# Peptides against a protein of PDB entry 3MAZ: the designs that were tried, part 82

Target 1, 99 residues: chain A of PDB entry 3MAZ
Amino acid sequence: VLNPMPACFYTVSRKEATEMLQKNPSLGNMILRPGSDSRNYSITIRQEIDIPRIKHYKVMSVGQNYTIELEKPVTLPNLFSVIDYFVKETRGNLRPFIC
Target 2, 99 residues: chain A of PDB entry 3MAZ as posed
Amino acid sequence: VLNPMPACFYTVSRKEATEMLQKNPSLGNMILRPGSDSRNYSITIRQEIDIPRIKHYKVMSVGQNYTIELEKPVTLPNLFSVIDYFVKETRGNLRPFIA

## One batch from the design tools (peptide; made by RFdiffusion4, then SolubleMPNN)

Design b2_p24_5_s2 (from b2_p24_5, 10 letters changed)
Fold by OpenDDE base, seed 1:
Structure b2_p24_5_s2 (fold): chain B 99 residues (1-99), chain A 24 residues (1-24)
Amino acid sequence: as target 1 above (99 residues)
Amino acid sequence: SKEEEEEKRRKELQEELRKAREKA
């Protein structure tokens, strides 16, 4: 079975994603979810450095690519690359939530 | 160099993750 979406993608709301990450931190700390009733997406993360912190980031569908809304936007070819970017750039601190 | 660019992006993302969040 070939899934066209990353394993950490879930059709959940911001609230639900937050709850999922808080409930099972051992399963990962990053979720990809649908944006506000649009073709865009959002990334929800829960990092535990000093204290647990929940953050959200917009992933905008732009043409055939996706742009992570950061101070300095990053454009990538697909959602798998988006997830990979978060994992690699944080040297593994962020891991896709798998359940 | 590519290495320098990657390091720059890494540091930038780490900073973003610390302070920023999705705008509603």
Scores: peptide ipSAE 0.182, ipTM 0.737, DockQ to the pose 0.087
Fold by OpenDDE base, seed 3:
Structure b2_p24_5_s2 (fold): chain B 99 residues (1-99), chain A 24 residues (1-24)
Amino acid sequence: as target 1 above (99 residues)
Amino acid sequence: SKEEEEEKRRKELQEELRKAREKA
């Protein structure tokens, strides 16, 4: 059985993701995209607290889980949990980009 | 403390988000 991907997943490059977030900030500020490897991903965000800031985070597939590359890495069971982590830990500041 | 651990994780993430992140 094939599992679906998070709604904010798009098969786009780092540059394309940045452009998407910049053009339509009202649709969200977080995108999940393919990484350089087949089973790895990247998260691109655009926060506008003071000025627009683009950030990218690596999400590594490790066994049956995923690890967000942070100073102190966080491991989660699936990509949905990864998105949820970014949303909840920022208390809603980050929202999945839905177009 | 579970609550303290959650706050710690939140602060760590917030700090990471503030810093430049271009590796991925």
Scores: peptide ipSAE 0.183, ipTM 0.731, DockQ to the pose 0.091; fails the geometry check
Fold by OpenDDE base, seed 4:
Structure b2_p24_5_s2 (fold): chain B 99 residues (1-99), chain A 24 residues (1-24)
Amino acid sequence: as target 1 above (99 residues)
Amino acid sequence: SKEEEEEKRRKELQEELRKAREKA
């Protein structure tokens, strides 16, 4: 069944997202969560390339699109595309957290 | 080319992910 939000979206805080990723790394390493501002979101990731590293990215709602806050911002049409971008551009290094 | 642009974007994102990001 389709839903309006990506499967890795959870209504959790930065701290809760970090704990989720740390406790169950086998379930994925990327979470989409509400941002501090209305209609904005945040991406929390936990990479284990050398040592576990937690990082956060802003996903700003701009018009009908979403912009990932990077040195050179990337604008995409929806949140599903945002998640897909992180997965594809990292060639699978990042995977949505599914529980 | 299209492929070069995709590779450029991939490298840029990988570089961003290498750095600490605590803005959100």
Scores: peptide ipSAE 0.184, ipTM 0.738, DockQ to the pose 0.089; fails the geometry check
Fold by OpenDDE base, seed 2:
Order: C-alpha cells, then sequence, then structure tokens
Structure b2_p24_5_s2 (fold): chain B 99 residues (1-99), chain A 24 residues (1-24)
C-alpha cells in the first residue's frame, strides 16, 4: 500500500494516461503516473490551447524531495506540491484529472 | 522584484509545456 497520493495519481501506463485524458477532457487534463524507474513518476498533460497536445514530464525522486525535469528543473517537497505547481504556474490551465 | 521573478518562472514553465517532452 502506497502512502497518500494526489487524487490525479493512477497506476497506468503512458498510453493509458493519454487515452484517459483524450476520452474525458471535462474531468481534467493532468495525470500523475508511475515512472519506469522505482520511486520515480511521470506527469502526462493534454492542453487544448490551439490544438490538442499531449506532453510528458519526468518527476524524479531526489532525497526526500521531487524534481520536475524541465529545462530549468524545479524541486518540491512532495507530489502534492508538484501537482499544485503545475496548476498555479499555468493559472489553472492545467487541472488534475479526477475520475 | 518578487512579482517579476514569479512572472518569469510562469513564462518559462509555459514555454516548457509548449515544447518540452519527457525523455523515455
Amino acid sequence: as target 1 above (99 residues)
Amino acid sequence: SKEEEEEKRRKELQEELRKAREKA
């Protein structure tokens, strides 16, 4: 049993996450999922600013924190903060997928 | 200023979201 995880966390593959977001856009456009490496995760998003675009980001476990793999990496204390970061920085454009 | 720094970070992330992709 895992410790408490964000509501948008699902034990799904990259492909499944993409399908979930495409199928139900009204439920949100951001999913947190297991990464290929132990203790690491990935975030899949589907933005529709101009046309639907799927993007994936690595979230690496570093010590007791997590680092979002971006051109300029961002380190946060927990996965809840990671989700909050994506929501706040996009001013609500990204919303956690709640099934 | 703090506001300028926050706006800078927001713009940087939005740019990343537009073009970046996870390395498998």
Scores: peptide ipSAE 0.176, ipTM 0.724, DockQ to the pose 0.087

Design b2_p24_5_s3 (from b2_p24_5, 13 letters changed)
Fold by OpenDDE base, seed 3:
Parts: C-alpha cells; sequence; structure tokens
Structure b2_p24_5_s3 (fold): chain B 99 residues (1-99), chain A 24 residues (1-24)
C-alpha cells in the first residue's frame, strides 16, 4: 500500500514549520502542512543562500488536482508532484524536510 | 570562485520563485 502523503508533510502550524526548518536545516528546507480548517495546504521553505529566507506558498485543492499559488499558477495531479515541482524548479536547492 | 558561482545561480532561482509568489 502506497503512502498517500509526501514524507515532508507534517500536521503543524506556520510557526511550528518555521521553527522546525530553523532548528534542523540539515534535514531539509521544505515542509508541506495543512491549511487552517480547510482541504488546502501550504508549503513553507527556508532557503539559505546569502541569508536565510522563510517563504510560504498556498497549495489549493481544485477538483482532483492541486494548484500552487504563483504568478503563473501551476496545477498538478497530486501532492507528490507539488513537492517534485519545488525540487526540480530549484534544481535541488529545495529538499523535503525529513525527520 | 566555483562556490560563489553556485550561490549566484541559486539566488537567481530563489528570486524567480519569490517574484512568482508575490504576484499571486
Amino acid sequence: as target 1 above (99 residues)
Amino acid sequence: SEEEKRKEEQKKLQEELEEARKKA
């Protein structure tokens, strides 16, 4: 039986996600979390290039797909694809947080 | 240096995502 959720999914708040990424940057820098009382999700990232930057992205459930809230919205078939998108677009700079 | 070059490339990607996000 396949796991329906990505490994970097955690039932945490925006604040908790930020703290997790800050405390253990070696474990990854991207977390998927649930939206507040909704079927939607959010992606929290911590990219540390010159300085650490925390960013949040909305992932809206639309029908059977998911849309990442970007200037040019990206719609994908599942949450695994959403995570893959962030990894590929950043050429591996973003990595799922695994703990 | 090669390290700085890699940082520059990653920074550009970061900025690209930030710009895409802020317009949504």
Scores: peptide ipSAE 0.137, ipTM 0.696, DockQ to the pose 0.059
Fold by OpenDDE base, seed 5:
Structure b2_p24_5_s3 (fold): chain B 99 residues (1-99), chain A 24 residues (1-24)
Amino acid sequence: as target 1 above (99 residues)
Amino acid sequence: SEEEKRKEEQKKLQEELEEARKKA
């Protein structure tokens, strides 16, 4: 079966994504969602180190790749790699939300 | 406590990674 999108992708708004993560933190703390009226995406995380913190990141579609908007942008070949990046760079602190 | 130790270690690790990325 063709699966073009990561398992943590949901067609939800920023607000709904936040609510999902807050409601069931045991299911994961990272959601990939569509950008507003665009081919781009956004990642919403609920990182809980000392206290829960909600953050959002822009994932820009650039040609055949995707660029995570950071102080020093990171370009990756696909959305699966984007999710992998967030998981690996946080050493597993971030996990895809699987509902 | 063990919990506080883990929190502090995680914060330091995260900061280290962030600094590493900024320096890259």
Scores: peptide ipSAE 0.088, ipTM 0.653, DockQ to the pose 0.044
Fold by OpenDDE base, seed 1:
Structure b2_p24_5_s3 (fold): chain B 99 residues (1-99), chain A 24 residues (1-24)
Amino acid sequence: as target 1 above (99 residues)
Amino acid sequence: SEEEKRKEEQKKLQEELEEARKKA
């Protein structure tokens, strides 16, 4: 079957994403969601290291690529690569939310 | 312990991403 979007993509708001992650932390701690009224996306994470921390990152659609909005922007070819980036850079601490 | 070491390392990484995001 076709899988055009990462499994952790959900058409939810920032608030809904936060609630999803809080309710079922065992299912993962990272969600990709639509940007507000835009073609861009956002990633919401809930890391539990010392205490639970919710953070959001912008993923901008630039040309045929995607750029993670950081001080030193990271540009990747597709959303799957974006998810992979967050997973590998955190050595697996971040895992896509799968329900 | 190794666990504590990993936690601290991940904490630093989290802070790095946080700072990078704040300055975006």
Scores: peptide ipSAE 0.143, ipTM 0.705, DockQ to the pose 0.076
Fold by OpenDDE base, seed 4:
Structure b2_p24_5_s3 (fold): chain B 99 residues (1-99), chain A 24 residues (1-24)
Amino acid sequence: as target 1 above (99 residues)
Amino acid sequence: SEEEKRKEEQKKLQEELEEARKKA
């Protein structure tokens, strides 16, 4: 089935996303969620390399593409590519949260 | 060990992302 949004997309708040990741770390550690009052999105991750760390990243809608707000911005064609970027850049450390 | 090397590498990446991230 071809979904219009990545499987790790949930219409949840920053707080809810954090709780989801903390409660079921075995299901993944990355969630895509709506941005506040905008067409943009946010990604919440929970990495536990040494200790659990929650971080958030802005994913800005720019034209028909999306830009991950980093010191050196990364622009990708769609949200699926955004998720793929986080997975590949971390060599699989980050995995989409699937429940 | 190789495992420790991987952990160090991932820690470095984590720190890089932490420094570049913005609140969202």
Scores: peptide ipSAE 0.143, ipTM 0.717, DockQ to the pose 0.061

Design b2_p24_5_s4 (from b2_p24_5, 12 letters changed)
Fold by OpenDDE base, seed 2:
Structure b2_p24_5_s4 (fold): chain B 99 residues (1-99), chain A 24 residues (1-24)
Amino acid sequence: as target 1 above (99 residues)
Amino acid sequence: SEEEELKEKQKELQEELEKARKAA
């Protein structure tokens, strides 16, 4: 079985992604979604510490790789690696949303 | 080296995300 996209990828808007994360926080807190009219993507996260906070990150297609738009960009070989990076770099705080 | 560069990128991501958590 071939999985061309990460399990937390959904063809939803920014608004819909936010609502999904808010509705079922136990299913995960990170969603990958398509960018508007482009080959790029966006990551929407919902971290709960004192209060829930929503943040969005751009994931730009660059050649055969993907770059997470941070203050200092991080480039990775594929979208699966992008998701893994968010999980590992937050020591498991971020988890892919599996619905 | 390439390894050092990767470690720095990881550190940057960690720091930015940790900053976001601490600021929340």
Scores: peptide ipSAE 0.103, ipTM 0.628, DockQ to the pose 0.079
Fold by OpenDDE base, seed 4:
Parts: sequence; structure tokens; C-alpha cells
Structure b2_p24_5_s4 (fold): chain B 99 residues (1-99), chain A 24 residues (1-24)
Amino acid sequence: as target 1 above (99 residues)
Amino acid sequence: SEEEELKEKQKELQEELEKARKAA
């Protein structure tokens, strides 16, 4: 069976995602979650380089692709690629939250 | 130290991402 969603996808709110990452940092530091009343998504991260920092990113559904809302937008073919992008661009600092 | 150097490099990377970032 092929899962249509990444393992770090959870049907949680922004607040809940933040709490999940804070309570169990050893399980990962990145969560994909649904956008409010829309077909879009959001990425919540908790990076701990100097001090813990929570940040959120918009992931917009555009046609059959997904665009990460950045100053220079990044468009990818699927949500798995979105997760991969965050992992690779941070050289492994970001890891999908798996519980 | 090696650990401190890694942290500094990661901070620079994080700053680059932050500059281009648009919050959800």
C-alpha cells in the first residue's frame, strides 16, 4: 500500500504541531499539517541551533504541484518532495517528526 | 571547536532560509 501523504503529516493545528515538536524533540523537528479551510498545507519546524526556534511555512497547492511560499518560491511535484527539500536544504538539520 | 564551527555554518544557512521565508 502506497501512502498518499508523508509520514510526518498530521491533521493538527499550528498550536498542536508546535506542542508536539516541543514535547518530543528526539522524534524529529518537522511537521506537515493542513491549512485552514483549504486544500493547502503548512510546515512547522523547530530548529535548535543556538536556541530552539519555531517557524512556519505555507505550502500552496497549485494545479498538481506544490509551491513553498518563500521570497523566491519553490515549486515541487508532490508533498514528499516538499519534505525532501527541507531535509536536503538544511543538510539534515530538519528531520520529519515520526511518532 | 568542530562543534562550534558546525553551529556557525548552520546558523548562516538558517539565516539564508529566514531571509527568503514567508511565514504561514
Scores: peptide ipSAE 0.116, ipTM 0.680, DockQ to the pose 0.060
Fold by OpenDDE base, seed 3:
Structure b2_p24_5_s4 (fold): chain B 99 residues (1-99), chain A 24 residues (1-24)
Amino acid sequence: as target 1 above (99 residues)
Amino acid sequence: SEEEELKEKQKELQEELEKARKAA
């Protein structure tokens, strides 16, 4: 049996996601959540470099793929790949929030 | 090719995220 969604996916709002990450940073620092009234998604991260910083990224559903809205957009085949990109490209700094 | 495109996407994401970290 395959998981339909990444483990860090939660049906929460931007505010709730921020609170989750702030409350339990040891559980991870990245959450995938649904977009408002759409088939799109958003990723909320909390990176601790100099000080804790919260950032949000749009993940737009395009055809059967997903595009991360960055300065230079990145298109991937599925949400698992989206999470993987954030993890790998930050060399593990970003980790999916698991609770 | 699609593989080359993916590599470029990875590089772009890494550069943007790394830039953000360095600028923080």
Scores: peptide ipSAE 0.103, ipTM 0.641, DockQ to the pose 0.093
Fold by OpenDDE base, seed 1:
Structure b2_p24_5_s4 (fold): chain B 99 residues (1-99), chain A 24 residues (1-24)
Amino acid sequence: as target 1 above (99 residues)
Amino acid sequence: SEEEELKEKQKELQEELEKARKAA
């Protein structure tokens, strides 16, 4: 069936997302989730470079597009593009969590 | 163009993500 959301999207809280990533790092290290009390979204990642580090990024719905809240915000046309950017720009270091 | 604008945004994201990784 057609999935309107990226495969790594889960209707989970920040805490739950963290637990998911910690429990099964082999399944990926990036989760897209609903924003708290909003129609926006958040990206939670767990990178293991020196030590495991959890980070969260805000993804704001702006008109028909989405803006990743970074020091220099990046606006993209859809959530699939958002996930793609995180993957490509980290050269595969970040990978969608597929459970 | 729209494509060029996206390329610029991509470069900015890459820069910040690289900084984040190196700082992690």
Scores: peptide ipSAE 0.109, ipTM 0.651, DockQ to the pose 0.074

Design b2_p24_6_s1 (from b2_p24_6, 11 letters changed)
Fold by OpenDDE base, seed 1:
Structure b2_p24_6_s1 (fold): chain B 99 residues (1-99), chain A 24 residues (1-24)
Amino acid sequence: as target 1 above (99 residues)
Amino acid sequence: SAEEEKERQKELQEDLKEARESKE
C-alpha cells in the first residue's frame, strides 16, 4: 500500500509557495509545504474573494494525527484529510495546487 | 445573488484564522 503525500505537497518555502500560487492561479490556490520544524507542515492559500489574499496555516504533527492551528483547532488523521478539510470547508473555494 | 455568495465566502475566510509560522 502506498502512503504518498498529497498532490499539492511541495518542498518549498513560504516565499516560493506564494510565488507559485501567484504565478499560476489556474492550477489551484492551496499548497502544503514543510513547516519550519521538520515534522510539521504549513498550508499556504491564495483566496480571491474581493482581492487576492495570501494566508498561511500551521499544521502540527500531534502523535499520529495533525492539528490545523486555527482559533478553533481541528485535528485530523492524515494530511489528505487536512487538504480535504480546506476544500470542503470552503465549499470548493480552495483547490489543491496541481503543477 | 453574486454579492450574497461573495459575502458568505468572506465569512468562511474569517473563520480560517491565519497562523504565522515561526522562523524558517
Scores: peptide ipSAE 0.060, ipTM 0.625, DockQ to the pose 0.059
Fold by OpenDDE base, seed 4:
Structure b2_p24_6_s1 (fold): chain B 99 residues (1-99), chain A 24 residues (1-24)
Amino acid sequence: as target 1 above (99 residues)
Amino acid sequence: SAEEEKERQKELQEDLKEARESKE
């Protein structure tokens, strides 16, 4: 059973997500997408600080929660919280891609 | 300042280490 997904969730590949972010940067710079494994996800970002940089993050389903695969993993209760984490940690630099 | 904030964002960007998918 799937609950409502964040607005920046798209059923796209890594390459497609990259192209979306590059083509329309004014619409946002963060996409949530299906991961390679069942019930896992990935986040693709295009963050422009000095130069535009594309990065990808694994979001693993762990029990009832989700873990962002970082050096020090961050576990959150749902995908909305995952998106919120990226927005808040970057002080709004990252924004969900709304198409 | 704006320059200091930019530098902070660079540091944050480094902290957010990229994780490759099993199938890239």
Scores: peptide ipSAE 0.070, ipTM 0.635, DockQ to the pose 0.061
Fold by OpenDDE base, seed 3:
Structure b2_p24_6_s1 (fold): chain B 99 residues (1-99), chain A 24 residues (1-24)
Amino acid sequence: as target 1 above (99 residues)
Amino acid sequence: SAEEEKERQKELQEDLKEARESKE
């Protein structure tokens, strides 16, 4: 049995994710997508503070956990926790893209 | 103020270091 994926997960490329976020910023600014490797993922965000900025974060599958490739790596138990981390750390500035 | 809010948000953004995945 496979558990559901986060609502902001889409099987899209880096380019497609960027286009989605730019087209409908009111629907959210964070997308989870497949990485280059089968078990890895990437987070694409579009923050509009001073100017629109697109950034990507690598989420590596390590054992049964996931590690966000930051200056100081953060390891979490599942992808839902990964999304939650981005939301909490930005105090709600980042919101999952829902369409 | 609006400028103060922007500055606070920029600080939060700095805590999230970009790490690009492999090209697809």
Scores: peptide ipSAE 0.065, ipTM 0.629, DockQ to the pose 0.059
Fold by OpenDDE base, seed 5:
Structure b2_p24_6_s1 (fold): chain B 99 residues (1-99), chain A 24 residues (1-24)
Amino acid sequence: as target 1 above (99 residues)
Amino acid sequence: SAEEEKERQKELQEDLKEARESKE
């Protein structure tokens, strides 16, 4: 009784996600993980534009959709679309972390 | 140039405001 999740989804904490991204940056720089509340998630990224920077984004479940908590919220139909948004919006700078 | 590209990427990044979860 498991629903499909993006390949970069891992049941890890914020700390663990950070460690994963730091340990193997060649495998990607974006992780989707469980949020503090059920049906909510968080995105952890590690970008190296100038220096390595870790950032987190809340992905809130709203009905059957998901909203990325930004100054101007972005609502998408599923988690795969959420990952795609981060990849495309950064023109490939962000890539899903694949172990 | 590489620097110009980095600047562009930084601008894109700025649109992705950090929003920490309530619990780490």
Scores: peptide ipSAE 0.074, ipTM 0.656, DockQ to the pose 0.061

Design b2_p24_6_s2 (from b2_p24_6, 14 letters changed)
Fold by OpenDDE base, seed 5:
Structure b2_p24_6_s2 (fold): chain B 99 residues (1-99), chain A 24 residues (1-24)
Amino acid sequence: as target 1 above (99 residues)
Amino acid sequence: SKKKEEEERKKLQEDLEEARESRE
């Protein structure tokens, strides 16, 4: 049994995550999901600035921490911090999808 | 202003766009 996960974590595929965000954009625009055949994770977002844009970010499990794959990698102690990072860095533009 | 806020938001989006997207 896994430890508690962020509220926006769902055991869904990339396709399913995209559909969830498109169907109910008012519930949030960010989903954390399991990576493919790995202990890693992915963040799927749907931003609507000019047009709807779906993007996915890789979150790598490194030791006891997690690293967001960015040009300048960001390493955080847990998945809750990962979600917090996306929210804070976008000044609230990204919000966890709460179904 | 709203215009300024939108510009800042777009800049943040661009920063994220430069990040490597996951293939998973």
Scores: peptide ipSAE 0.067, ipTM 0.638, DockQ to the pose 0.063
Fold by OpenDDE base, seed 1:
Structure b2_p24_6_s2 (fold): chain B 99 residues (1-99), chain A 24 residues (1-24)
Amino acid sequence: as target 1 above (99 residues)
Amino acid sequence: SKKKEEEERKKLQEDLEEARESRE
């Protein structure tokens, strides 16, 4: 049983996520997807500041929270907060992929 | 300018750039 997931969550692989973002950039540039481990996730982004760049971030399930694998880890209460963090920290540059 | 805004955005994303790339 899964609780509601962010709208940009898709059960896709790293490759599929990359292709989705490249194919329809107007729909957003951030996807949340399952990690190789059951309770972990990954975020794939496609930023087009100077040139298109694909990056992947690990989102680890820790207890009842989630930690974004950054040099200075950020722990948040749920996946919605994780998405919000990416949007806010980039001042809207990153937007959830909605199709 | 767009250049200035772009540079500012990059600075604001430094923490994200510090992340290790996922292998998944």
Scores: peptide ipSAE 0.083, ipTM 0.649, DockQ to the pose 0.064; fails the geometry check
Fold by OpenDDE base, seed 2:
Structure b2_p24_6_s2 (fold): chain B 99 residues (1-99), chain A 24 residues (1-24)
Amino acid sequence: as target 1 above (99 residues)
Amino acid sequence: SKKKEEEERKKLQEDLEEARESRE
């Protein structure tokens, strides 16, 4: 049994996440998924501002917090805040994939 | 305007592109 996870969390691979976002863009464009390490995660996004672009970001577990691996890293208290960050910083362009 | 909103959104995308992309 997992602790509560964001609704856009899916136990899928990088490839599967990409396919999900491509097949049903109306459901959202952001997926949280397991990383290669047990306590780490990845965010996969599909933005189509000009053309469709797939990007992947590392979300590293650091103590009780999580750090998004950006050029200027961002540390947040939980995975819900990580999702909120992506939504907020893109002013709603990114939306969690809900199916 | 819609044009300004579009360009602002592009800038936000560019900011995210400065990230180290995951190999996972």
Scores: peptide ipSAE 0.074, ipTM 0.646, DockQ to the pose 0.062
Fold by OpenDDE base, seed 4:
Structure b2_p24_6_s2 (fold): chain B 99 residues (1-99), chain A 24 residues (1-24)
Amino acid sequence: as target 1 above (99 residues)
Amino acid sequence: SKKKEEEERKKLQEDLEEARESRE
């Protein structure tokens, strides 16, 4: 049984996610997407501090949790928590892309 | 303040830039 996914989850590729964020920045700047042939996921963000910057992060399924592949890995209980982490850590700079 | 928030945001941006990016 699979629980509901975060609202910013889309079954899109890295390229498509990038295009979505670039075309409609007013709808949000963070997308969760499936990893390639795996149970893992990826987060694509488009931050605009000084200039627009696209970044991609791995979200690895580890047991019943998820680990964000950062220099200092962050493990969370579910994908909703993963999204929440990015929102909180950026103090709202990152917002889930809602189409 | 706005200035402080800006500094914190830029610092975070730098931290994220130093982090490992996905190849997927």
Scores: peptide ipSAE 0.062, ipTM 0.636, DockQ to the pose 0.063; fails the geometry check

Design b2_p24_6_s3 (from b2_p24_6, 14 letters changed)
Fold by OpenDDE base, seed 5:
Structure b2_p24_6_s3 (fold): chain B 99 residues (1-99), chain A 24 residues (1-24)
Amino acid sequence: as target 1 above (99 residues)
Amino acid sequence: SKKKEEEEQKELQKDLEEARNSKL
């Protein structure tokens, strides 16, 4: 059947992801969601450093890896590593949303 | 300190924002 996905993966839209993060910030501030009609994904975050800020990032499936679409792309072996990257890069400021 | 860390994270936030190609 299907392989497991990161715990913060939800089959939700951009809007729904934003609402989830706003509603329960104590549960985490990062959601992985499906891309539009594709094998790709998106990351939605709600960082609250000074004020709450919603941001989105494209995660593109490239071969057997995944690339976070930044000016300097970051390629990782799987979606779990993608989540880990966001956590580590922000020194724990970002945490996967666990409902 | 907490304030120092906040400032560092703000810079990181800015860097990530500026580095984004496109958002979905």
Scores: peptide ipSAE 0.064, ipTM 0.626, DockQ to the pose 0.065; fails the geometry check
Fold by OpenDDE base, seed 4:
Structure b2_p24_6_s3 (fold): chain B 99 residues (1-99), chain A 24 residues (1-24)
Amino acid sequence: as target 1 above (99 residues)
Amino acid sequence: SKKKEEEEQKELQKDLEEARNSKL
């Protein structure tokens, strides 16, 4: 069963995601995309704190949850929570890309 | 590369940590 996905989810490649964020920064700076060859996902962000920086992060499907692969992993119940986590922890600096 | 990915993950970790610390 495929439940509804976050609004910032797009079936795009790493390169395409980067281009989307660069073209329309006013629409948001965070994209959720499918993993290369698995049930996992990746998040591409374009933060502009000092200068624009493109970064990518792994979101691993673990059982019924999802884990953001960090030095200290963060496990959340669903992809919506993952997006919310990125937004809240950056105090709104990261915003889902909506088009 | 896996090294680049690792550096990216650590970068976010640092950013999140700083954000958390600023809320104290």
Scores: peptide ipSAE 0.060, ipTM 0.603, DockQ to the pose 0.406
Fold by OpenDDE base, seed 1:
Structure b2_p24_6_s3 (fold): chain B 99 residues (1-99), chain A 24 residues (1-24)
Amino acid sequence: as target 1 above (99 residues)
Amino acid sequence: SKKKEEEEQKELQKDLEEARNSKL
């Protein structure tokens, strides 16, 4: 049994996540999803700064923590902190998709 | 592809970095 997960976590594929965000942009623009047959995860976002753009990021399970794979990696204690990081660093531009 | 994923990661890195710098 999985421990509590962030509200924007969905057991969907990269393609399905993209479709969800495009279909209902008013519900949020960020989804957390599982990696294929792994303990890792991925973040899919749909930002509308100038034009709509879909992007994906890897969140790797490292020991008891999680690392967002970026040019300058960021390690956090749990998935809730990962979501919070994306929201706060973008000053609210990114919001968890709540269906 | 790996190249596309890397480019996407770099884009967010830049956005996050700019956001952090603007808080100063």
Scores: peptide ipSAE 0.067, ipTM 0.621, DockQ to the pose 0.398
Fold by OpenDDE base, seed 2:
Order: C-alpha cells, then structure tokens, then sequence
Structure b2_p24_6_s3 (fold): chain B 99 residues (1-99), chain A 24 residues (1-24)
C-alpha cells in the first residue's frame, strides 16, 4: 500500500487546491499535491500578510530525497520534512491544511 | 524559459523570507 503521506496531502489539481485554501482559511494555508504526469509534487500556499496571495512551489523527487525548487534549492529526506521546512522557515505563518 | 523560471523562483524565495520576517 501507499506509504504514509503528510496530512496536508490531497490528490487535487492546482485549481482545486487554490479553492480549498480560499474556502476554509482557518483550516490552514498549505497543501501538498501531485505534480502533473510525474512522481513529483507541488506545494500550494495562501499567505495573507497584507493581502491574500496564492503561490505554488515545485517539490522534485531526487533520488531518495526531495528538493524544493527555489532560487536557493532546499533538499530534504522526505515529504514530512518538506512540510516542516515551510512551517519552520515561516515561523508558523504557513500551516498544513487539515480538513 | 529558464530566465522566466529563475525570476519566479527568486520571487518565491523572497515571499518565504518576507513571511518569516513578518513573524519577527
């Protein structure tokens, strides 16, 4: 069977993820979702610092690890660590979306 | 394009940094 995935993982499209975050912002503002036609993933966030802003990040499967595609890439051992990174890097601004 | 992607990723990095700074 499928190995455990982060609680904020949903098999949804970019559009669906955006709608989920907009509809229930109190449940969190970060979703992990499948990449298009690949083993990779994407992170969709809805930050509300000044105004609501939707952003998408690519999470690439590299060997046994995962790399967050940023100007300065960050490589982590698993998807749980990826989620943890987003939470800690933003000091809690980002929280996993939990239905 | 490569250049467009780099610009986007730079902005993404900036957004995370700003989010962190806003919590300080």
Amino acid sequence: as target 1 above (99 residues)
Amino acid sequence: SKKKEEEEQKELQKDLEEARNSKL
Scores: peptide ipSAE 0.064, ipTM 0.597, DockQ to the pose 0.876

